# Designs tried in a protein design run: peptides against a protein of PDB entry 6RGO. Part 55

Target 1, 392 residues: chain A of PDB entry 6RGO
Amino acid sequence: MALKLLGFNQDATCFSVISSNKGVTIYNCDPFGKCFELEKSTSNDEELDFLVEMLFSTSLIAVVDKTIGASKRKKLKIVNTKRKATICELTFPHEIMDVIMNRKIICVVLKSDQIFVYDISCMKLLRTIDVRGEKLKSTSKFRNSEAVGDIGVRVSLSTDNNSILCYSSYSKSDKENAPLNDIVVFDALKCIQINVLPAVHQSNIVCIACSPDGMLMATASEKGTIIRVFKTIDTENDEPILVNEFRRGSRPSRISEMKFNHDNTLLACVGESDTIHIFALPVTTTEADANEDDTLQQSSHSLSSSINGLQYISKGLANRFGKIIVSKIPTQSQQRHVAYIKIPENAKYRIGFPKDTTNTIHICGEDGNYLVYSIPRNEVGPCTLVKSNTFD

## One batch from the design tools (peptide; aimed at target 1 S57 N80 R83)

Design b2_p15_7_s4 (made by RFdiffusion4, then SolubleMPNN; from b2_p15_7, 8 letters changed)
Fold by OpenDDE base, seed 5:
Structure b2_p15_7_s4 (fold): chain B 392 residues (1-392), chain A 15 residues (1-15)
Amino acid sequence: as target 1 above (392 residues)
Amino acid sequence: SEKIELLKEAMSETL
């Protein structure tokens, strides 16, 4: 049967899939099994397309039926899975492209490059963010939304209660075709813009991941060769702080998903390549807890490669030719993966990090495999398969 | 409202 992966929930306790015959199925990861099934409302052999966002392992899900016609693609259903009942339905002016949530906030991304921010506890609209609104004042040409395929606003939300929203925005360049290469950091609870990271890539941003605590953000462009990790809130001399620059590969390849682990020590990426890459982040020792004398000599030879290269992304001098020179960080400072997983070529995979096991990664494929891998700590190499399950 | 109580229920219940 054709499977389509929807993804893992925030803590990788569950994942969701579309089965052509059954509709939406949610699987529990441990113990492995079906925990919910949304029956297909129509007997037609139409290709099923859904958005499903889970709220952790709770009975709350958000569902968008993308299968049939322009009207359903504009409807968000909030469903209680245990009751098998719709709590409420919201209708939007444009097609829903993405839905993300945590325990406080739900964000709905539209094809119009609008982000609707709701208080999940009452489904009250807190803010509408119009990512085009700053541009519409300068350029009367509606992007014919038909010709610019897969390039839309990308979003990521912190899984904590701080509800840090990172989204891609258009650069302030006077060019009609400015890329989606800026990032805005937004407090979704207070509805305040916290930070703006200008021109973090030369091309459109296609993937964003926020850390669980909202303190870090990873970005990848259409090229998918370089991943950049920034601080979200902190700035140095009113400039964005680049924490890491990772090289996924030398060949262009689309990154479809990135995730941080729960303690912000690892970043995983997956996409169109035969390889999931896992990168190590520097442990930010907060200076505060250095005083508790707990003498446990666990000789963790942390390969603290001395990342003394805080390369400030100095403001790219807008030279007279209107090229934003993103300062090329020397290729020598680009870190590689510390671990990897080989996956079938052309199989779409999703990734998740469980909360309680920071050295474990969950993956699932449209090939019907759910796999649990152990990540090596002390060596660069392949992950070890710990558990395997199949789903249909 | 009934909607608010149904949202609280769904957010508190495990799958």
Scores: peptide ipSAE 0.680, ipTM 0.972, DockQ to the pose 0.880
OpenDDE base, seeds 1, 2, 3, 4: peptide ipSAE 0.666, 0.673, 0.654, 0.679; ipTM 0.968, 0.971, 0.966, 0.971

Design b2_p15_8 (made by RFdiffusion4)
Pose (drawn by RFdiffusion4):
Structure b2_p15_8 (pose): chain A 327 residues (1-135, 151-284, 335-392), chain P 15 residues (1-15)
Amino acid sequence: MALKLLGFNQDATCFSVISSNKGVTIYNCDPFGKCFELEKSTSNDEELDFLVEMLFSTSLIAVVDKTIGASKRKKLKIVNTKRKATICELTFPHEIMDVIMNRKIICVVLKSDQIFVYDISCMKLLRTIDVRGEKIGVRVSLSTDNNSILCYSSYSKSDKENAPLNDIVVFDALKCIQINVLPAVHQSNIVCIACSPDGMLMATASEKGTIIRVFKTIDTENDEPILVNEFRRGSRPSRISEMKFNHDNTLLACVGESDTIHIFALPVTQRHVAYIKIPENAKYRIGFPKDTTNTIHICGEDGNYLVYSIPRNEVGPCTLVKSNTFD
Amino acid sequence: SVSEEIEEAMEEEMD
């Protein structure tokens, strides 16, 4: 089958790719190389490694499952790339759905909507967050820098009226203090959530409305959450998979089950800005590094890696600059 | 110790 289940780095330095053949490879961007290659851990052809989230450019990797079910739901391994050794093997009562890391805080998301927060220096569990214990699935996002700030979708106070709903809660994982609770920002479920690297901004994706809403995160007034801007969906409602924020928080990338990737600018310092054509029934992931604000890195399941440029003052499409092919 | 090994892995870059 195709080389599916791409994962993208926080700093846009490298990306995680599960080669359907054997193990998982991690490439670099500059210079492009085979950075890390995981050996054989397989027994059948279509069983897939699912979840890999990494540090910036380091040897520290978070790896989850290999087998379809033998040791998948209840595993987390911490591996150094230069020496291929497992350090700490944590076990969890449910199935892992997503893992997000940063320099200070490690988050593990379970299928039962439990979020485990760890101080990464000693792996002490800071707090267990029973989201489904209070009231598709929960989508969680986190800031990259320090003062790492956690964002998760929570159910509303209409559980009695119906089973599924999605509001937003802002949480400071550094001090384990809930900062702001946002109301039902959508009339539908929440498909994907992106938080700014500095933790000041947040994006929301709806399944039905397909309109991205941006709210201030922490500095927002206590009385009411402050809405920043909205972005035109385009000609057709489409499911969104992954969104990213630029380092200066002027740009927002959007990708999904669509022909095109949309680029949204920010009035921090309207409907559409830059659009990148994409093959229809193939899936891609997004990133952009810290070095420049004009370059956008693209990861594709077709086997191609592309680097596009952004037009500052033109509403035109992006210009391709550099490309390379996968394995 | 386990903590020391985690600190080393955080400090080192990949190939």

Design b2_p15_8_s1 (made by RFdiffusion4, then SolubleMPNN; from b2_p15_8, 7 letters changed)
Fold by OpenDDE base, seed 5:
Structure b2_p15_8_s1 (fold): chain B 392 residues (1-392), chain A 15 residues (1-15)
Amino acid sequence: as target 1 above (392 residues)
Amino acid sequence: SVEEKLAEAMAEKMP
């Protein structure tokens, strides 16, 4: 059967799939089993396409039927899975490309490069962000949406209540063909732009991940060779803070998904390659005031990897043309993965980090495998398979 | 209302 993966929810307690025979199915991860099915609206043997965004393990889902007809692709249904009932339906002027949510906000991304931000509690529109509108002030030519291939606005939202939205934007370069290589950081609750990271890659950004707390953001370009991690809010001398630069590989390969774990200690990436890569992030010791008292000798040998905190003060070589070139971290200082998972070639996989177990990763494949891996703590190496299940 | 149905769906776990 042809399976299409939609992905994990925010805490990796559930994942969703499209089955060619049934429609949308949601699986619970532990205990493993089918928890919801959305039946096909049509009896036809047509290739099913859906967007489904889950709200954790709640009965709230957002659904877009992308299978057939320009009308359905513009409709967002909010569904109660327990009642099997549509709560409300919203219709948009353009095709829905993505939907992301947390407990406060729903963001709807359109093919028009518009982001509609809603208060989830009442489905009232808080803001329309027009990512093209900033570009249209410089370029009179509406590029017909047909000539912009598989490259649209990418978004990621913090899973917390702070609701930090990161989205790709067009560089302000006077070139008619400005890439989607800027990042905007937006407070989705207050509807305020809080930061702009200009030209974070040389090519279009195709993958973004926000940390659960919204304090970090990972970005990858069409090349998928380098992943950059930035602070979202904090700036140094009005410049973006690059925390990490990771090398996924030497060969170009599209990254389809990235995720942080719950405590921001790990970043995983998956895509067209035979390998899921897991990178270690530096633990920001918040100097919480060491009040003296509780002597519990948990000798967790934190491998103090002496990450020599070379504060690469990127002396921004302002080349004559005012382009903030994010200083290329020398190839020798690019960190590699600390762990990996081998996956079948040409199988699309999705990744999720469970909240309660920071050293485990959930993965699922269009091959019908749901797998739980343990991440090695002390050594660079393969993850260990802990649990496996199959789905259809 | 729609708001009451949203609140209900957000409070209830999937089966």
Scores: peptide ipSAE 0.699, ipTM 0.973, DockQ to the pose 0.857
OpenDDE base, seeds 1, 2, 3, 4: peptide ipSAE 0.643, 0.684, 0.682, 0.693; ipTM 0.940, 0.971, 0.971, 0.972

Design b2_p15_8_s2 (made by RFdiffusion4, then SolubleMPNN; from b2_p15_8, 6 letters changed)
Fold by OpenDDE base, seed 4:
Structure b2_p15_8_s2 (fold): chain B 392 residues (1-392), chain A 15 residues (1-15)
Amino acid sequence: as target 1 above (392 residues)
Amino acid sequence: SVEDLIQEAMEEKMP
């Protein structure tokens, strides 16, 4: 059967898939099993296409049926999975490209490069962000080149209640084909732009990940060779802070998904390559005020990885037009993965980090494998398979 | 209301 992966929820407790014969199925990760099914509405041999966004392990899901007809592709259904009932339906002027949510916010990305931000509690529209309109205001002369294929606005949302939204925007270049290589950081609750990271890549951004707390953001371009990690809110002299630059590989390969773990110590990426890469982030010692009391000796084996050389290359080369170009970390100082998982060639995989086990990664494949891996801490190497299940 | 139904769905675990 052809499986299509929809992905993990925010805490990797569930994942969703499209089965060509069944429709949408949601699986619980532990205990492993089917928890919800949305049956196929039509007996037609049409390829099923859905967007499904979960809200953790709750009965709240957002569903877009993209299978049949241009009208359905514009409809967002909010569904209670336990009741098997639609709570409400929203209709958009354009096709829905993506839906992301947390406990506070739903963001709906349209093919028009618009982002609709909703208060989840009442489905009230808080903001419409018009990424094209922002471009047109900045670059009065340019015809909207239709987004060819997979090039469009990318979004990521913090999984916490702070609801930090990161999205790709068009660079303020006087070129007709301005790339989607700027990042905007947006407070989705307050509807305020917090930060703008200009020209974070040379080509269009195709993948963004926000950390669970919204403090970090990872970006990858169409080349997928370099992943950059930035602070989202903090700036140094009004310049973006580049925290890390990782090398996934030397060969171009699309990154489809990136995820931070829950403590911001790891970044995983997956895509068209036979390898899931896991990168270590420097532990920002927040000086949490050590209030005195409770003695639980969790042996913090400080991985004193002697990463002496993370020069904060905050120095954006101001190009002649006041554009901060994020200085490239020297290729020799580009960190590689600390861990990896080999996956079948041409199998699409999705990744998730569980909340309770920061050194564990969940993966699922269109090959019908759900796999749990342990991430090595003290050595660079392969992850160890801990659990495996199959789904159909 | 839609609000009550959303709140209910957010408080309930998936089956």
Scores: peptide ipSAE 0.710, ipTM 0.975, DockQ to the pose 0.845
OpenDDE base, seeds 1, 2, 3, 5: peptide ipSAE 0.705, 0.704, 0.702, 0.709; ipTM 0.975, 0.975, 0.974, 0.975

Design b2_p15_8_s3 (made by RFdiffusion4, then SolubleMPNN; from b2_p15_8, 5 letters changed)
Fold by OpenDDE base, seed 5:
Structure b2_p15_8_s3 (fold): chain B 392 residues (1-392), chain A 15 residues (1-15)
Amino acid sequence: as target 1 above (392 residues)
Amino acid sequence: SVEEEIAEAMKEKMP
């Protein structure tokens, strides 16, 4: 059967897939098995397309039927999976492109480059963010999004209760074809803009990942050769703090998904390449005040030794036009992966990090494989396969 | 209410 991957939930306890004949299926990771199935509402042999956003392992899901020709592409359903019932349905003025949630907030991204922010507890609208701004509303040239592919607003939300929303925005260039290469950091609870990271890439941002705590953000452009990691809130001299710059590869390749692990020590990326890359992040020792007492000498052999090379080249080349171009870190200072997984060519994969095992990664493929890998901590190398299951 | 049903769904595990 043709499978289409939707992805893992926030803690990689479940993943969702579209089966051409059945509709949406949700699998539990441990014990492995089907936990929910949403049947296709239409008997037509149309290619199924859905958005499904899960809320951890809870019975709450958000569903959008994106099937071509369906009038439902503007409708968000909030569903109780245990009751198999729709709790509520919201209708939007434009097609829904993405849905993300945590325990506090649902964000709905529209084809109009609008983000609708809701309080999940009551489905009350808190904010509408118009990423195009008022000036671009007059150019009723709908980007014929048929010809210029998947270039839209990208979003990521922290999985914690702080609800830090990172989204791509248009650069303030007076050019009609401004790239989506700025990032806005937004407090989704307070509905305030916290930070703006201007021109974080030269081309459109196609992938964003927020850390679980909302303190870090990873970005990739349509080139997918370089991944940048920034602090979301903190600034240095009113400039964005670049924490890491990673090289995925020398050849352009689309990155479809990135994820941080739950302790912000690892960043994984997957896309059109035959390789999932896992990068090590420097442990930000928060100076937690070492209150005296519990002397449990867990000898964490910190792989501290090889991080000597990040010279803070704080020299922002202020280009003559006052745009902070994030200075290209010299190719020699770009970190590579610390671990990798080989995947079949042309198989789409999704990634997730389980909460309780920070050295483990879950992956699933449109080839029907669910795989659990152990990540090496002492050496650079391949991940070790720990568990495998198949799904249909 | 919608709020009560959301609050219930958020407390329950997926089957």
Scores: peptide ipSAE 0.695, ipTM 0.973, DockQ to the pose 0.848
OpenDDE base, seeds 1, 2, 3, 4: peptide ipSAE 0.641, 0.634, 0.639, 0.678; ipTM 0.935, 0.934, 0.935, 0.970

Design b2_p15_8_s4 (made by RFdiffusion4, then SolubleMPNN; from b2_p15_8, 6 letters changed)
Fold by OpenDDE base, seed 5:
Structure b2_p15_8_s4 (fold): chain B 392 residues (1-392), chain A 15 residues (1-15)
Amino acid sequence: as target 1 above (392 residues)
Amino acid sequence: SVEEQIQEAMKEKMP
């Protein structure tokens, strides 16, 4: 059967898939098994398309039926999976492109480049973010529907209660074809813009990941060759802080998903390539708690592999137009993966990091494989397969 | 209410 992957939840305890014959299925990861099924509402052999956003392992999900008819694609259903009941339905003026949530916030991304921010507890609208702004309302050329399906506003939300929302925005270039290469950092609870990172890539941003705590974000462009990691809140001399620049590969390849692990020590990426890449982040030792006395001399020769990550303060080249372009880190200072997983060519995979095991990664494929890998700590190399299951 | 049902669904685990 054709499977379409919807992805893992925030803590990789569940994943969701579309099966052409069954509809939406949610699987529990441990113990592995089917925990919920949403049957297709139509007897037709039409290609099923859904958005499903899970809230951890809770019975709360958000569902958009995208299969057929312009009306359903504008409807968000909030569902209790245990009761098999719709709690409420919201209707939007435009097609829903993405839905993301945590325990506080639901963000709904529309084809109009609008982000609707809701308080999840009461489904009250907190903010409508118009990413096009007032200036682009006059050029009501709706991007022609067919070819532009892939280049829209991208969002990521912190999984914690701080609810840091990162979204791609149009650069202030008065050009009709301004790229989606700016990032806005937004406090979704307070409805305050925290930061703006201008021109973080040369082309449209197609993938964003926020760290669980909202302190870091990773970005990738259409080229997918370089991943950049920034601080979300902190700035240095009013410039964005580039923490890392990772090289996924030399060949262009789309990145479909990126995720941080729960302690911000690892960043994984997956996409159209035969390889999931896992990158190590520098551990920010907060110097603060060095005060307590405990004298135990245990000479653990932790081989401090001095990854002298030269903090290349990439001085933003202020171009003649006052736009800070993040200078490319020299190719020699671009970090490679520390670990990898080989996946079948042409199989789409999704990734998740479990909360309790920071050196474990969950992956699932449209080939019907659910796989658990151990990430090597002391060497650069392949991940070790720990567990495998199949689903249909 | 919708709020009560949301709060219930957020406390319940999937089956």
Scores: peptide ipSAE 0.699, ipTM 0.975, DockQ to the pose 0.851
OpenDDE base, seeds 1, 2, 3, 4: peptide ipSAE 0.691, 0.691, 0.689, 0.696; ipTM 0.973, 0.974, 0.973, 0.974

## One batch from the design tools (peptide; aimed at target 1 S57 R83 I87)

Design b2_p16_3 (made by RFdiffusion4)
Pose (drawn by RFdiffusion4):
Parts: C-alpha cells; structure tokens; sequence
Structure b2_p16_3 (pose): chain A 327 residues (1-135, 151-284, 335-392), chain P 16 residues (1-16)
C-alpha cells in the first residue's frame, strides 16, 4: 500500500513517515537525509505503526505501537536515535490516540478522552484530566515554546439534551491551572485544533460549518473570550485535518480533504491569501520553520516533499522552490 | 546544539 501516516515536527526541521514496507523513517529538511530508520518489528503486510511525535531536532522520540493489537493501546517508549535504546516504557489503561510534546511538558491522549500531563524532566504525572469523565474524538493541541499551554475540546452542558458537543477549554499545563473556558464556538463537532507556538492564539475546525475561528488564548478578557477573525471556507464544505500557525503569528496554514491548501494572514500586526494546488485523493501534512516567514514545507503521502514560497502582497498561488522524493 | 544538549540532559536524568 501507499506510504501512509505522515507525522510533522514542531520546528519544521524534519518529518515522520511510516514506510509501509518496513519500520519508520525520519528524514531531514536541510540538508535532506535519512535521519533515523527504525528496524523490522513486523509480522504482516498492512499492520501499521500509528503515532510518533518528536522533539525539535534531537534524539528523543515518542513511539507508540507496531503490532495491530499486541502492544499498542498500552505502550509508550522513549528512544534515543543515535543508540536505538528504549529508556522508559510507560503503560496506560486505554488506547493512545495522540501524543504532543514540547520542551517542558509531554501530553498523552487516550481514546477515553484522558489526558496525561508529565513533567518531562522526571516523568512525574502532573495531572489526569478526565474530560469524558465530567460530561468522533477529542482533538488536542499545544504550544511549542516554553510556557507551554494546553488546548482541548470539551463537551457542553447539553449532555442531557444530546450525546455529542464541542466547546473549547484553555489550560496552562505548566502550573496545571485552567485559564479560560470557551463556550460552544460551533454548531457541530470539532475536527482539528491548532495552537500558536507562543501559546497566544488558537484555531478551531468544524465538520459542518467548515469555518475556522481564531480566539485569543490567555490575555483575553476574563468576562468574555475575544474572537479575532474568521476565514472563508471556499466553494465547498470540506473536512480539515491539520492546521499550523506561523512563528510571528501572521500566517495560518490549512489542509484537508480538499483540492487546495489555504493560507490565511493575520491582522495581529482576509477571506483567502495564498492557495497551493494539491492532488485530490492524496493526503498531506504542513509545516514551516523558524528561519524565514516566506517558506512553507510540504509533506505528501505520494512520496514528494516540496518547499513553497509565499507571496506577501499578491493573492496569487504559491511558488515552488525546492523538492525531493521519499523512500 | 542547544537542543541536543538539553535532550541529553533529560536522557541522563531518566537513566538514573
């Protein structure tokens, strides 16, 4: 089958790719190279490694499952790339759905909507967050820098009226203090959530409305959350998979089950800015590094890696700059 | 790099 299940780094330095053949490879961007290659851990052809989230450019990797079910739901291994050794092997009562890391805090998301928060220096569990214990699945996002700030979608106070709903809660994982609770920002479920690297901004994706809403995160007034802007969906409602924020928080990238990737600018310093054509029934992931604000890195399941430029003052499409092919 | 040095320090602490 195709080389599916791409994962993208925080610092846009490299990307995680599960080669359907054997193990998982991690490439670099500049210079492009085979950075890390995981050995054989397989027994059948279509069984897939699912979840890999990494540090910036380091040797520290978070790896989850290999087998379809033998040791998948209840595993987390911490591996150094230079010496291929497992350090800590944590076990969890449910199936892992997503893992997000940063320099201070490690988050592990379970299928039962439990979020485990760890101080990464000693792996002490800071707090267990029973989201489904209070009231598709929960989508979680996190800031990259320090003062790492956690964002998760929570159910509303209409559980009696119906089973599924999605509001937003802002949480400071550094001090384990809930900062702001946002109301039902959508009339539908929440598909994907992105938080700014500095933790000041947040994006929301609806399944039905397909309109991205941006709210201030922490400095927002206590009385009411502050809405920043909205972005035109285009000609057709489409499911969104992954969104990213620029380092200066002037740009927002959007990708999904669509022909095109949309680029939204920010009035921090309207409907549509830059658009990148994409093959229809193939899936891609997004990133952009810290070095420049004009370059956008693109990861594709077709086997191609592309680097596009951004037009500052033109509403035109992006310009391709650099490309390379996968394995 | 500073990131690598920082990750090595975490790895050493976890090995203890």
Amino acid sequence: MALKLLGFNQDATCFSVISSNKGVTIYNCDPFGKCFELEKSTSNDEELDFLVEMLFSTSLIAVVDKTIGASKRKKLKIVNTKRKATICELTFPHEIMDVIMNRKIICVVLKSDQIFVYDISCMKLLRTIDVRGEKIGVRVSLSTDNNSILCYSSYSKSDKENAPLNDIVVFDALKCIQINVLPAVHQSNIVCIACSPDGMLMATASEKGTIIRVFKTIDTENDEPILVNEFRRGSRPSRISEMKFNHDNTLLACVGESDTIHIFALPVTQRHVAYIKIPENAKYRIGFPKDTTNTIHICGEDGNYLVYSIPRNEVGPCTLVKSNTFD
Amino acid sequence: SEDEEFAEEIIEKLEE

Design b2_p16_3_s1 (made by RFdiffusion4, then SolubleMPNN; from b2_p16_3, 7 letters changed)
Fold by OpenDDE base, seed 3:
Parts: sequence; C-alpha cells; structure tokens
Structure b2_p16_3_s1 (fold): chain B 392 residues (1-392), chain A 16 residues (1-16)
Amino acid sequence: as target 1 above (392 residues)
Amino acid sequence: SEEEEYAEKIEEELLK
C-alpha cells in the first residue's frame, strides 16, 4: 500500500498516516494500535492528500482535505475523533499549506504566505501575519511567486502554553529574488513580534523547529548540510544568539523535519538521507524550576564537547540591534551528531520525542514501521532499537 | 486526563 506520513503529535503519543485504501489513520504509540480512522469519502483513484494536526492525545484534530481536484483545500475542520463529528469549519481565501497547534493556539499557513493565528478555545482570529506584505514594504517589486515551487513560509510553534511561533520571512536584500532566509519570532498569545534573525542561511529555509518551551529554534536551508540553533529571545547577557552549529553531512540533502526533546538536550533531524541524526545541545540551566525537590541526580554526563568559545570576532551578519547572528564558523568547529539511526533508502520517516523519556525517540516510516529507539548517553554511536511495530 | 477535560471544554465552547 502507498502510505504517506503526516507525522507525530506534539508529545509523540500518537502519529497519523494516509493510506491510499483507507484514508487517514491515527495510531496510538503506547499501547500501539489504531485509535482513529477517517474513511475515504471518494471512490476515485486520486492520490489522497491531507493535513492532520492533533491536539496532543485528545479527541480533537484539525483536518484539511488537500486531495487534488477537491474544493476543500481552503477548509479547516475541527473534528472530534470519538464522535466522528465536525465541531467547527473555517474557510480561507487561499489553499492551506500547513496547520500547527498547541493547547492555546492554531496557526494556519496559506499559499498566499499568510499565517492566520487563532485562539483555539473559541476559534477567534488573533492575528493575520502577511509575510509578503512585510516583504513588499521592504521591496517595491511584486514578483509573482508562482514559479517558486515547494518554497513557502515555514512555521514551528512551541508545545507549551507560551505559544512561541517561529516563521521564515523574506530577506530585505535588494536582490530581485529575496530568499526566505530570515526568521521571525512571534508571541502568538500576545500577538507581539519578539525577535527577527536576518539571513540565518544563504539560501531558503526549508525546515524550522521550535523547542517545547520556545527558548530555542533550529533552522536548516535547502542545502541541509548545516543546522543552526538560536536563542529565540535576546538575553540581557552578552551571550551569542547562535548557540550551536551542527554539520549533518557534506552532501546536499533536504531536511524534512527537526525536533527538540522535552528538556532541550537533544535535536533530531530527518529527511531524504538514509540517516536520522541526533545532536547534543548544551544544558541551559533555566533558573526557574529549581524549587521542586526531586533529587534524581541523573548525572547527565552530557557529552558536552566543550564549545571552545570561538571568539566571534568575524564580520558576521548583524541583527536589527547590530549583534552578530551568523559568523563564518570554521568547518572544523562544526559539531557532528552524537547518535544516529539508519533508515531504508528512499523511505520517508517522521520523528517525535516523548515527554516521559528524554533519551527515547519515536520514528515512523512510509514502509509501515513504527520504531522506538534508545539514544546512547555516554558514547557516540548508533541508537538501540527498543520496540518495533508494523502498520498498514 | 486533564488534557481530555480541556479538549471537552474547547468542544463545548466551539459548539456554542
């Protein structure tokens, strides 16, 4: 059967797939099994395409029927999976490209490079972000974006209630084809722009991940050779906003998804390559949660390869405040993965990190495999397979 | 779960 992966939910307790024969199926990870099925409404041999975003492990999902020829590509449905009922339906002026949510916010990305931000509790529109309109205020030339294929606005949302939205924006460069290589950080609840990171890559950004707490973001360009990790907020301390630069590989390869684990100690990436890469992040001691007494001294012997402080003396790209965002980091100082998973060639995979186990990763493939891996703590090497299931 | 109770409250508000 042709499977198309939709991905994991926010906490990797469920994943969704499109089966050509059955329609949309949602699987629970533990215990493993089908928890929801949306039957194919059409008898046509048309390739099914859907967006499905889950509200964690709840009975609420957002659904968009993107099937070619379907008049429904502009409609968002909120569905109760237990009742199989549509609760809410919204219609947009343009095709829906992406939907992302947490407990507070739904973001809807349109083919028009607009982001609609809603309060989920009442489906009230909080903000329309016009990424093109921001470009047009900077660059007077309307280029018809029709010819720029798969390159659209990318978004990621924090899974916490802070609801930090990271999105790609057009660079202010005088080049007629300004790339989508800026990042905007946005408080989706307050509807305030927090930060702007200019020209974080030389080419278009194709993948963004926000940390669960919204304090970090990861970015990859269409080259997919370098992953950069940034702080979302300028701290008052003279700490660099670029905290990590990771090398996935030497060969260009598209990264389709990146995820942080729950405690921001790991970043995983997957894409067109035969390898899922897992990178270690420096443990940022957030001062805040020091009060709960749970004395589990798990000696995180972080394989903190000491980021020998490369004095960022180089002529880097400055942010709006004149701070250097991106310096030319020497290839020798680029960190490698700490762990990896080999996957079948040409199989698309998705990744998720469960909350309860910071050193566990969930993966699922278009080959019909759901796999749970343990990530090595004290060595650089392959992940260990802990559990495997199959789905159809 | 607290998450399911929260989803039920969302559903109740969206059905009004």
Scores: peptide ipSAE 0.514, ipTM 0.941, DockQ to the pose 0.908
OpenDDE base, seeds 1, 2, 4, 5: peptide ipSAE 0.511, 0.505, 0.503, 0.502; ipTM 0.939, 0.939, 0.939, 0.940

Design b2_p16_3_s2 (made by RFdiffusion4, then SolubleMPNN; from b2_p16_3 with D3E E5K I11F E16K)
Fold by OpenDDE base, seed 4:
Structure b2_p16_3_s2 (fold): chain B 392 residues (1-392), chain A 16 residues (1-16)
Amino acid sequence: as target 1 above (392 residues)
Amino acid sequence: SEEEKFAEEIFEKLEK
């Protein structure tokens, strides 16, 4: 059977798949099993295409049927999985490309480069972000999104209630062919732009991950060789703070997904390569909770000392034209993965970090494998397989 | 769960 992966939910407690014969299936990770199934409405041999976004482990899902005709591709359904009922239906002017949610917000990304931001609690439209309209104010020519294949607006939303939305935008270049290489950081609740990170890559951004708390963002371009991690809100001298620059590889390979773990200590990436890469982030000691009591317990020398060498390369060379050139971390100081998982060649995998276990990663493949790996803490090496399940 | 109660409250608001 052909499986198509939709991905994990926000806390990696569930994942969604399309089965060519069954339709949409949602699996629970622990205990492993089917928790929801949306049957195929048509006996036609048409390739099934869906978007499914689940609200954590709840009965609330957003569904877009992309299988049949241009009209269904414009419809978002809010479904109660317990009742198997559509509770709300929204129709958009253009095809839905992505749907992302948390406990506060639903974001709907259209093929028109528009982002519709909704209050989930009442499905009230809070904002329409027109990423193309911002481009048109800077550049006269519509790129037909169709001519550029898979290049569109990318989004990521914090899983917390702060609802930090990161999205790719067009650079303010006088060139008709401005790349999607800017990032906008947006407060989705207040509907305000917080930050703009200009030209974070030389080519279009194809993958974005926001941290669960919205304080960090990871970006990858079409080349997929370098991953950059930025602070989302904080700036230094009105310049973006580059926290990390990771090297995935020397060969170009598309990154399809990136995820932070829940404590912002790890970043995982997956894509067209045979390897899931896991990178260590420096522990940003937020100085906040210095107030509680004096209990003298012995300073076990935690191995924190060796990561101190990543100078925050905040020194963007302001070029004479006001372009912040993100200072490239020298290729010799580009951190590699601290851990990895080998996956079958040409198998599409998705990744998720469970909330309760910061050194565990969940992965699932179009090969029908759901795998749980332990991430090594003290050594660079392969992850250890802890649990495996199969699905159909 | 508390999250499921939140989803139920959303459904009750969207059904009206």
Scores: peptide ipSAE 0.592, ipTM 0.956, DockQ to the pose 0.854
OpenDDE base, seeds 1, 2, 3, 5: peptide ipSAE 0.588, 0.573, 0.584, 0.587; ipTM 0.955, 0.952, 0.955, 0.955

